# Peptides against a protein of PDB entry 4N78, part 54

Target 1, 186 residues: chain A of PDB entry 4N78
Amino acid sequence: HFQVICRLLGYQGIAVVMEELLKVVKSLLQGTILQYVKTLMEVMPKICRLPRHEYGSPGILEFFHHQLKDIVEYAELKTVCFQNLREVGNAILFCLLIEQSLSLEEVCDLLHAAPFQNILPRVHVKEGERLDAKMKRLESKYAPLHLVPLIERLGTPQQIAIAREGDLLTKERLCCGLSMFEVILT
Target 2, 155 residues: chain B of PDB entry 4N78
Amino acid sequence: MAELQMLLEEEIPGGRRALFDSYTNLERVADYCENNYIQSADKQRALEETKAYTTQSLASVAYLINTLANNVLQMLDIQASQLRRMESSINHISQTVDIHKEKVARREIGILTTNKNTSRTHKIIAPANLERPVRYIRKPIDYTILDDIGHGVKW

## One batch from the design tools (peptide; aimed at target 1 L174 C176, target 2 G110)

Design b2_p22_4_s3 (made by RFdiffusion4, then SolubleMPNN; from b2_p22_4, 7 letters changed)
Fold by OpenDDE base, seed 1:
Structure b2_p22_4_s3 (fold): chain B 186 residues (1-186), chain C 155 residues (1-155), chain A 22 residues (1-22)
Amino acid sequence: as target 1 above (186 residues)
Amino acid sequence: as target 2 above (155 residues)
Amino acid sequence: AEVEEEMQRMLAEPDEIAEKLS
């Protein structure tokens, strides 16, 4: 699903969605969640001492339940805070999954473009074969597919310019060194 | 462009007019040949003359049609070439616009990105002192420590 | 080329004939 979304939206659509999600998250964090946190801090017991181990596990649990009773009751009464937190969580997950999906699409695009851009994978050399000879054979095999040199030889100046720009755009991808998710976490 | 204009405005219309005029002339020639044959005492000569005019007329019409046809074909070829050039231009513009849109999109999304901190995997400097692997002596979990915690059923 | 020249000659002659008949 996320791959389809990435394909449909493209870079621009993804950017818009991410910006809007960031706005929503910011609004939730600075608004409702902040207010609830402040309220919870006010209701939080100022002094919470560890009960003596002599009370056993049930006694300790009851002690903490009693100390946190107001918080638990408040949280139970106001489900809105948890809903907002869930929305924030969903937004974060969405951003993560979109970035991952986008990265996969970009890698696929790079792989598909590689033969046309003189990018050859390192071939596994079997025992007894020279790496250089194999690479030379591969280069020779794919040489006719090199798009930019081909267009430079046969194309008009305008076509050459477009081909170079297209080649550059094809090579430059976010997955090569950029992260959106890190920005969202900050 | 000049050649196409000449074909459209001069050569093809001129060829059509020539063909039409030829039709009119051929009708006159036919009438002449008929009258000449009827009036001539030498029917054989008149017939030979008619044959000559017929051959000439056919050749003339064939030439006019061929010339006109070639001009029309040439016109169509030029127009086809122009259309191809226009298509190429449109495609070029379209590609330029797409590239521009892509660049804009990339700038927009780029604002939302940060450089991946290649966390230098701190070489976990293996502490020089290989602390002797403390032989994990599986000490049996002494559960008796829990005997004092809760109303354990004294079996 | 020779055929074209001959055809052109043949084309010119009908007009002369038409003028003589007119």
Scores: peptide ipSAE 0.014, ipTM 0.624, DockQ to the pose 0.006
OpenDDE base, seeds 2, 3, 4, 5: peptide ipSAE 0.012, 0.014, 0.015, 0.008; ipTM 0.631, 0.621, 0.624, 0.628; seeds 2, 4, 5 fail the geometry check

Design b2_p22_4_s4 (made by RFdiffusion4, then SolubleMPNN; from b2_p22_4, 6 letters changed)
Fold by OpenDDE base, seed 4:
Structure b2_p22_4_s4 (fold): chain B 186 residues (1-186), chain C 155 residues (1-155), chain A 22 residues (1-22)
Amino acid sequence: as target 1 above (186 residues)
Amino acid sequence: as target 2 above (155 residues)
Amino acid sequence: SAVEEEMQKLLAEPDVIAEKLS
């Protein structure tokens, strides 16, 4: 599903969606979540010492339950605050999955374009074969497919310019060094 | 353009008119030949004359048709060439627009991106000023990222 | 081209037909 979304939206559509999600997340964090956090800080016990391990896990749990009773009983925390946190979480996950899907699409594009851009895959060399000879054979095989040199030889100046720009755009992808998800986390 | 205009306005209409006139003339020739054959005492001579006129008329019509056909073909070739040039121009414009749109789109999404930290220590450096456009740094494409994708031999 | 020239010559003869029809 995310791959299809990436294909349909393209770079521009993804950018718009991501921007809007960031706005929503920011609004949730700075608004409702912040307000609830402030309220929680006010009701938080001023002194909460770690109980002795001798009380065992149930005793420790009961201790914290008692200390946090006011927080646990805060009804709005369970409903509104947790819902907002879920929304933020969903937005983050959405962004992550979109970025991953986009990266996959970009990688596929790079792979498909590689023969036309004089990018040769790493070739498995069987025992007894020379890597250099095999690479030369591959280079020779794909040489006629090199688009930019071909257009430079046969095309008009305008076509050459377009071919070069297209080649550059094909090579320059986000997956090569950029991350959207890191921006979302900041 | 001048050649095409001449073909469209003068040569082809002229050829059509000539062909039409030829049709009218052929009808007259036919009538003449028929009457001449009926009235002539020497029917053999009249028949030979009719054959001669028929041959001549057919030759003339064939010439007119050939000339007209060639002119029409030439016209079509010129028009086809013009259409091809127009198509080429449109394609060029379309490609230019697409490239531009793609560049704009990439700038827009680029604002939402940061450099991938290859270092294990994720120092969350809070960007101080939200307003600074993230400079798209063109780094050389490391294709090693593709090594794990596809049927490539993992060494 | 040679055929066209011969055909043009034949086309010039319609005047002879026209003269006979007049």
Scores: peptide ipSAE 0.019, ipTM 0.596, DockQ to the pose 0.006
OpenDDE base, seeds 1, 2, 3, 5: peptide ipSAE 0.017, 0.010, 0.014, 0.016; ipTM 0.599, 0.610, 0.588, 0.599; seed 1 fails the geometry check

Design b2_p22_5 (made by RFdiffusion4)
Pose (drawn by RFdiffusion4):
Structure b2_p22_5 (pose): chain A 186 residues (1-186), chain B 155 residues (1-155), chain P 22 residues (1-22)
Amino acid sequence: as target 1 above (186 residues)
Amino acid sequence: as target 2 above (155 residues)
Amino acid sequence: SVFPEITDEQATEFVKEKLNEL
């Protein structure tokens, strides 16, 4: 699903969805969640020690039950507080997961562009063979596929300018050195 | 474009009227052969001259049509090439717009991004100079090696 | 460049890494 969502939305669609999800998270954190956090903070026990081991686990469980009774009995703890937090969590997970799908989408695009952009994988080296001497030979084999230099050789200035812009867009993808989840959290 | 204007404004309309002229001039020439036969004293001579005019009328109508047909074809060939060049220009405009729309989309998502500081190194990196193997040499106990440390006492 | 923080070297190296993983 995320794979399809990435393809249909593109960069502009994903960006606006992320910007809108930030507005939603802001609306919830500075809104209903904040209201209920301030309310439950008063219902909270002003102080609450952690009992020594001596008191045993069953007496510690009893002590925490008593100290947190008002939290445990709060009627809207699930239907509101947990619900709102789940929505914020899902919004964060969407941003993370959608960026991962975008990364997979970009790397596949780059793999197909490599033959037309003079990008060769490492070649096997037998005895008496140097990669330096061999990679250059392989580059000659795929020389007719190098798109930009061919158009600069036979193309019109208009075709050349368009080729350069398109070649730049093809080789520059977010997965080459950029990320978003960090900015989302910040 | 100059050859097209010449075809559209003069050579086609002109060669076309020259065809209409043939329409009117041939009906005159048909009457003349009938009159020149009637006035003629020599019916065989007047027939040979009618034949001459018939053959000449045929050669003329075939020539006028051929000339006009070549012009119409040249016009269509030129117009076909115009559409060929225009499509090429429209395609470049389209590619240019597509590049622009993509730049706008990438600028929009670029706001939500930062550099992912990732690097690549080796599993093990040996030091530039490996530790020299130090030979063992016996030396006596010396109770004076600390005399220069702090407030020493010499003996 | 469309993205100023992305260099041609980084893009090339990244694609070479993935091609070698195949």

Design b2_p22_5_s1 (made by RFdiffusion4, then SolubleMPNN; from b2_p22_5, 7 letters changed)
Fold by OpenDDE base, seed 3:
Structure b2_p22_5_s1 (fold): chain B 186 residues (1-186), chain C 155 residues (1-155), chain A 22 residues (1-22)
Amino acid sequence: as target 1 above (186 residues)
Amino acid sequence: as target 2 above (155 residues)
Amino acid sequence: PVFPEITDEQAEAFVREQLDSL
């Protein structure tokens, strides 16, 4: 479904959605969550000693639960703050999944364009065949499919310009080195 | 443009009129030949004259049809060429617009991107020193300060 | 009734066109 979303929205639609999500996340973080965090920091026990390791995980949990009992019992924290945190989490997950799906689509596009752009796959050379001869044969086979050179020979100057720009746009993809998710996490 | 206009306005209509006139004339010629043959004392001569008129009329009609057909074909070729040029222009504009839109879209999404930094996972070094337990005096926490957080309910 | 007279040039052009189409 995320792949379908990526296909439907394209770069423009994804950008708009991401921007809006970032605004929402920022609003949640700087607003409600920040206020809760500040309040919690004020009421947090100044000295919370690590319980002795001898109590094990359950005993440690009970210790912290007892120390934070008043905080945990705060109903508004559970209802409002945790809901906002869930929304932030969902937004982050959405962004991650969109980026992953977009990357897959971009890779597919690159693969489909490769024969037309003189990008040859690394051929697994079976034992005994010269890699060079096989590569030359492949190059010769796909040479007629090279779109930009073909248009450069047969097309008008305007067509050549469009073909070159199209070729560039086809080659340049976000998956080659850009991440949206990293920006969302900062 | 001038050639197409001549074809559309003068040559093709003129050819159609000429062909129509020839059609009406064929009937007249046929009637004439029939009457001439009946009235002529020399039937052989009348027959030869009829053959001559028939040949001439058929040749004329054939020429008119051919000329008209060629003019129509020429007109269609010119129109087809014009349409192809228009199509090419439209396609060029469309492609240019699409490329531009794509570039804009990529710029917009690009602002939301950063280079994939293989950030070396800095090992979060856990702080080593266990601080001594200080007696916590439980004061009741007043959470009323949070009452204004959320739906902005003014108490 | 006078059929449009075909000029010799028109006739030749017609014949030539027909021959070229063969």
Scores: peptide ipSAE 0.030, ipTM 0.561, DockQ to the pose 0.006
OpenDDE base, seeds 1, 2, 4, 5: peptide ipSAE 0.026, 0.030, 0.026, 0.029; ipTM 0.566, 0.570, 0.556, 0.561; seed 1 fails the geometry check

Design b2_p22_5_s2 (made by RFdiffusion4, then SolubleMPNN; from b2_p22_5, 6 letters changed)
Fold by OpenDDE base, seed 3:
Structure b2_p22_5_s2 (fold): chain B 186 residues (1-186), chain C 155 residues (1-155), chain A 22 residues (1-22)
Amino acid sequence: as target 1 above (186 residues)
Amino acid sequence: as target 2 above (155 residues)
Amino acid sequence: KVFPEITDEQAEEFVREVLDSL
């Protein structure tokens, strides 16, 4: 599903969606969540001692539940604050998954473009074959597919310019060194 | 342009008219030859005259058809060439626009990106910085690094 | 003459075109 979304939106569409998500996240964090956090800090028990370890995990949980009963029972926290946190979480996950999906698509595009850009695959040399000979054969095989050199020889100056720009755009991908998710976390 | 105009306005219409006239005239010539043969005391001479007229008329019609056909073909070739030139121009513009759109799109998404290899010290430029230059990775990308990632993706 | 006269040059061109088309 995310792959389809990436294909449909393209770079521009993804950018727009990501920007809007960032705005939403920012709004949620700076508005509602911040307000609830402040309120929670005000109502936090002044003294919350660690219960004795002898109570075990259930007893400790009950102890903290009792100490935080008023906070846990705060209706707005359960309804609004947690919902907003869920929305933030979903937005972050969405961004992550979109980036991952986009990266996969970009890798595929790069792989498909490679024969046309004088990028030879790593060849597994079978026993008895000379690597150099195999590479030479591959080079010879793919030489006619090199698009930019072909257009440079046969095309108009305008076509050459477009081909070069297209080649550059094909080579330059986000997956090669850029991350959107890191910016979002920031 | 002048040649195409001449073909469209003069040569082809003229050829069509000539051919139409020739069609009408063929019937007249046939009638004449028939009557001449019937009325002539010298049948051999009348036959030879008929042969001569037949040969001449057929040659003329064949020539007219050929000339007209060639003119039409020439017209079509010129028009096809013009269309191809127009198509080429449109394609060039279209490609230029597409490249531009792609660059704009990449700029927009680029604002939302940071370098993966950035040391912890690199100031994460906030997406809000619209002035962030499009980060194109211009380094020759060794795509072999991606081989490990691509093989794991079950399509 | 009911039919246009064909010049020798036109005739030669015609013959050439016919021969080239064969």
Scores: peptide ipSAE 0.040, ipTM 0.577, DockQ to the pose 0.007
OpenDDE base, seeds 1, 2, 4, 5: peptide ipSAE 0.040, 0.040, 0.028, 0.039; ipTM 0.603, 0.599, 0.583, 0.588; seeds 2, 4, 5 fail the geometry check

Design b2_p22_5_s3 (made by RFdiffusion4, then SolubleMPNN; from b2_p22_5, 6 letters changed)
Fold by OpenDDE base, seed 4:
Structure b2_p22_5_s3 (fold): chain B 186 residues (1-186), chain C 155 residues (1-155), chain A 22 residues (1-22)
Amino acid sequence: as target 1 above (186 residues)
Amino acid sequence: as target 2 above (155 residues)
Amino acid sequence: PVFPEITDEQAEEFVREQLDSL
């Protein structure tokens, strides 16, 4: 599903969706969630000493349950705040999945374009074959497919310019060094 | 351009008129030959004359049709060439626009991106100025990312 | 009614074209 979404929206569509999601997340964080956090900070016990390790994990848990009982019993926290947090979480997950899917699509595009861009696949050398000979053979095999040199030889200046720009756009992808998800977490 | 105009405005219409006139004349010649044969005391001579007229008229019509056909074909070839040139121009414009749109789209999405942390140690210094176009550091495309994906496709 | 006279040159061209089409 996410792959289809990526294909349909393209870079611009994905950007728009991501921007809107970021706005929503920001709105939720700065609005309702912030208010709840402030309220929680006010009701939090001022002196919550770490229980002695002697109480063990169950005792510590009970202690925190007791200390946070008033907070946990705050009905509005469970309904509105947690829902907003869930929405934020879903938005983040959506962004992550979109980025992953986009990266996969970009990688596929790069792989498909590679023979036309003088990018040779990693050659698995079988035992007994010279790597150099195999690489040379591969280069010779794909040499006629190099689009930019071919167009430079046969094409008009305008076609050459377009081919070069297209080649550049094909090579420059987000997956090569950019992450959207890191911005979202920021 | 001048040749196409001449074909469209003069040669083809002229050829069509000539052909139409020839059609009308064929009927007249046929009538003449028939009447001449009936009225002539020397039927052999009349037959020879009819044969001559028939040969001449058929040759003339054939020539006119051929000339007209050639002119039409030439016109079509010129038009086809013009269409191809126009198509090429449109394609060029379309490609230019598409490239531009793609660049804009890339910029827009690029604003929403940050460089992948390759180095473990360096503090993510949030670039202070949002306005600086993320310079695509032409790092060599590390295709190692493809290593994990490629294992599933048994070539 | 006289059909347009075909010049010898036109006739030769016509014949040539017809022969080339065969």
Scores: peptide ipSAE 0.031, ipTM 0.566, DockQ to the pose 0.006
OpenDDE base, seeds 1, 2, 3, 5: peptide ipSAE 0.029, 0.031, 0.025, 0.027; ipTM 0.561, 0.570, 0.550, 0.562; seed 1 fails the geometry check

Design b2_p22_5_s4 (made by RFdiffusion4, then SolubleMPNN; from b2_p22_5, 8 letters changed)
Fold by OpenDDE base, seed 5:
Structure b2_p22_5_s4 (fold): chain B 186 residues (1-186), chain C 155 residues (1-155), chain A 22 residues (1-22)
Amino acid sequence: as target 1 above (186 residues)
Amino acid sequence: as target 2 above (155 residues)
Amino acid sequence: KVFPEITDEQAREFTQQQLDKL
């Protein structure tokens, strides 16, 4: 599904969606969630001492439950705040999945373009084959497919320019060194 | 351009007129031959003359038709070539626009990206200065990520 | 002469064109 979304939206669509998601997340974090956190901090017991370990885990839990009873029982926390947190979480996950899917698509595109861009696959050298000979064979095999050099030889200046730009756009992908997800986490 | 114009404005209309005139002339020749045959004391000679005129007229008409046809074909070829050139131009423009749109889109998404930190070090690196054009570090595309795609793992 | 005179060159060209079609 995410792959389809990536294909459908393209870079522009993804950018728009991500931007809007960031706005939403920011709004949630700086607005509702922040307000709830501030409110919770106000109602939090000023002195919450660590109960003595002697009370055991149940006793400690009961102690904290008692101390935080008003907070835990705060109905709006369970409904609105947690829902907002879920929304934030979902947004983050969505961004992650979109980025992953986009990266996969980009890698696939790069792989498909590689023969046309003089990018040779890593050759698995079978036992007994010389790497150099195999590489030379591959180079010879794919040499006719090199699009930019081909167009440079046969094309008009305008076509050459377009081909070069296209080649550049094909080579420059987000997966090569850029992450959207890291921006979201920041 | 000049050749097409000459074909359209001069050669083809001229050829059509010539054919029309030829048609009219054929009728005159036919009338002449008929009258000549009737009036001639030497019917054999008149017949031979008629045959000669018929052969000449047919040859002339055939030539005119062929010339006109060739001119029309040439006209069509030129027009087809012009259309192809126009198509090529449109395609070029379209490609240019698409590339431009893609560049814009990439810039837009690019502002939402940061460089992948390869360093495992936990340093919360302050967002590098927004202003530097995100140099696409052309890292060699590690295609190893696709090694697992072939084995049918339905993600 | 009721018919336009075809030049020898035109006649040759016409003949050649016909031959080429054959």
Scores: peptide ipSAE 0.082, ipTM 0.606, DockQ to the pose 0.007
OpenDDE base, seeds 1, 2, 3, 4: peptide ipSAE 0.028, 0.072, 0.029, 0.028; ipTM 0.593, 0.601, 0.585, 0.605; seeds 1, 2, 3, 4 fail the geometry check

Design b2_p22_6 (made by RFdiffusion4)
Pose (drawn by RFdiffusion4):
Structure b2_p22_6 (pose): chain A 186 residues (1-186), chain B 155 residues (1-155), chain P 22 residues (1-22)
Amino acid sequence: as target 1 above (186 residues)
Amino acid sequence: as target 2 above (155 residues)
Amino acid sequence: VSEEILDKYRELVGNEFPTFRP
């Protein structure tokens, strides 16, 4: 699903959705969640020690039950507080997961662009062979596929300018050195 | 474009009227051969001259049509090339717009991004100078090696 | 292979990011 969502939305669609999800998280955190956090903070026990081990675990469980009774009995703890938090959590997970799908989408695009952009994988080296001497030979084999230099050789200035722009857009993807989840949290 | 204007404004309309002129002139020439036969004293001579005019009329109508047909074809060939160049230009404009729309989309998501500080190194990196193997040499106990440390006491 | 290609793109693209940044 996320893979399809990435393809259909593109960069512009994903960006707007992320910007809108931030507005939703802001609306919830500064809104209903904040109201209920302030309310439950008062219902909270002003102080609450951690009992020594001596008191045992069954007596500690009893102590936490009494100290947190008002939290446990709060009627809207699930239907409101947990619900709102779940929505915020899902919004964060969407941003993370959608970025991962976008990264997979970008890397595959780049793999198909490599033949037309003079990007060769490492080649096997036998005895008496140097990669330096061999990689350059392989580059000659795929020389007819190097798109930008071919167009600069036979193309019109208009075709050349359009090629240079398109080539830049093809090689520059977010997965090459950019990320979003960090900015989302910040 | 100059050859097209010449075809559209003069050579086609001109060659076309030259055809209409043939329409009117031939019906005159048909009457003349009938009149020249009637006035003619020599019926066989007047027939041979009619034949001459018939053959000449045929050669003329075939020439006028051929000339006009070549012009119409040249016009269509030129117009076909115009569409070829125009489509090429439209495609470039389209590619340009696509590049622009993509730049706009990438600018929009670029706001939500930062550098991912990732690097690549080796599993093990040996030091530039490996530790020198120090030979063992016996030396006596010396109770004076600390005399210079702090407030020593020499003996 | 894919990691090698991607590293080469990272080296090629650099840190400038002209389409994503001014």

Design b2_p22_6_s1 (made by RFdiffusion4, then SolubleMPNN; from b2_p22_6, 9 letters changed)
Fold by OpenDDE base, seed 1:
Structure b2_p22_6_s1 (fold): chain B 186 residues (1-186), chain C 155 residues (1-155), chain A 22 residues (1-22)
Amino acid sequence: as target 1 above (186 residues)
Amino acid sequence: as target 2 above (155 residues)
Amino acid sequence: TAEEILEQFREEVGDEFPWFFP
């Protein structure tokens, strides 16, 4: 699903969606969630000591459940605050998954374009073969596929300009060094 | 453009007129041949002359048709070439627009990006001195403090 | 005469059909 979304939206659509999600998340965090957190902090027990580890995980859980029972039972927390937190969580996950899907798409694009851009993969060298010789053979094999040089030789000035710009756009991808998700986490 | 114009305005119309005139002239030739045959004392000679004119007339018409057809074909070829050039121009414009749109889109998404950083893992350190569980006296939480937050019905 | 008719025809059509009048 996310791959399809990435294909349909493109960079522009993804940017718009991400911006809007960020706005929503910021609004939720700075608004309703912040207010609830402040209020909860005011009503939180002033002294909440860690129980002894000897009580085990069930005992510790019971202890905290007992200490926070009144807070947990507050209906508005469950209906409003937790819902907002879920929305924030979903938004974050959505952004992560979109970025991952986009990265995969970009990698695929790069791989498809590579033969036409003089980008050769590292070739497996068998025993007795020289890497340099093999790479040279590959370069020679794919040389006719180099699109920009071909167009520079045979194309009009306008076609050459378009080819160069297209080549640049093909080479420059977010997955090469940029992250949207890191921005979301900050 | 000049060649196409010449074909459209002069050569093809001229060829059509020539063909039409040829039709009219053929009728005159036919009338002549008929009259010549009737008036001639030597019918065999008159017939041979008629055959000669018929052959020549057919050749002339064939030539006119062929010339006209070739001119029409040439016209169509030129027009096809013009259409191809137009298509190429449109495609060029379209590609330019698409590239521009892509650049804009990339700028827009670019502002939402940062350089990839290595994730630092934080180690959770357990506290050394777990204090004895103090019997917490549960003070009831006054939830009325939260009544001012959200869409709660103030009674 | 046939010759007169041919000459008349030559004058009328000869420019358009030179092959009729070698």
Scores: peptide ipSAE 0.017, ipTM 0.617, DockQ to the pose 0.004
OpenDDE base, seeds 2, 3, 4, 5: peptide ipSAE 0.007, 0.014, 0.006, 0.008; ipTM 0.622, 0.618, 0.633, 0.615; seed 5 fails the geometry check

Design b2_p22_6_s2 (made by RFdiffusion4, then SolubleMPNN; from b2_p22_6, 9 letters changed)
Fold by OpenDDE base, seed 3:
Structure b2_p22_6_s2 (fold): chain B 186 residues (1-186), chain C 155 residues (1-155), chain A 22 residues (1-22)
Amino acid sequence: as target 1 above (186 residues)
Amino acid sequence: as target 2 above (155 residues)
Amino acid sequence: TADEILEQFRELVGDEFPWFFP
């Protein structure tokens, strides 16, 4: 689904969606969540010591339940605050998954474009074969597919310019060194 | 442009008229040949004359058709060339616009990106109160408590 | 004869229509 979304929206659509999500997240964090956090801090016990481990997990849970009784009984926390936190979480996950999907698409594009851009993979060399000779053969095989040189030879100046720009745009992808998710986390 | 105009306005219409006139003339020739054959005392000579006129008429019509066809083909070639040039121009504009749109899109998304290698060192705020290390009891984390959190994006 | 007429026709237009008279 995220792959389809990436294909459908493209860079522009993804940017718009992420920007809007960031606005929503910011609004939730600075507004409702912040207010609830402040309220929770006020009602939080001043002294909460760790219970003895001898109480076991159930006893420890009961201890904390007792200490946090006022917080647990705050009905609006569950209905409003937690819902907003869920929305924030969903937005973050969405951004992560979009970035991952976009990266996959970009890698695929780079791979598909590689033969046309004189980007050759390191070929597995069998015993007795020279890597250099094999690479040279591979280069010769794909030489006719080099798009920019071909257009430079046969095309108009305008076509050459477009080809070069297209080539550059094809090579420059976000997956090569940029992260959107890191920005979202800040 | 002048050649195309000449073909459209003069040569092709002229060729069509010539072909039409040829049809009329052929009828006259046919009538003449028929009458000549009937009236002539030398039927063999009249027949030979008819053959000659037939051959000439066929040649004339063939020439007219060929000329007209060539002119039409030439006209179509010129028009096709014009269309190709127009198409090329449109394609160039389209590609330029697409590249521009892509650049704009990339700028927009670029604002939302940072370099992957930026080690954001989060300042580890040391907790003020060194509480005694409570012996960590390895209990399996029940993740079911989180089942109600979020819209459950299944990976 | 029809053949004679065709031959005469060939002589007259053969240069103009080489594709018909290979």
Scores: peptide ipSAE 0.015, ipTM 0.609, DockQ to the pose 0.006
OpenDDE base, seeds 1, 2, 4, 5: peptide ipSAE 0.033, 0.016, 0.013, 0.011; ipTM 0.596, 0.610, 0.628, 0.626; seeds 1, 2 fail the geometry check

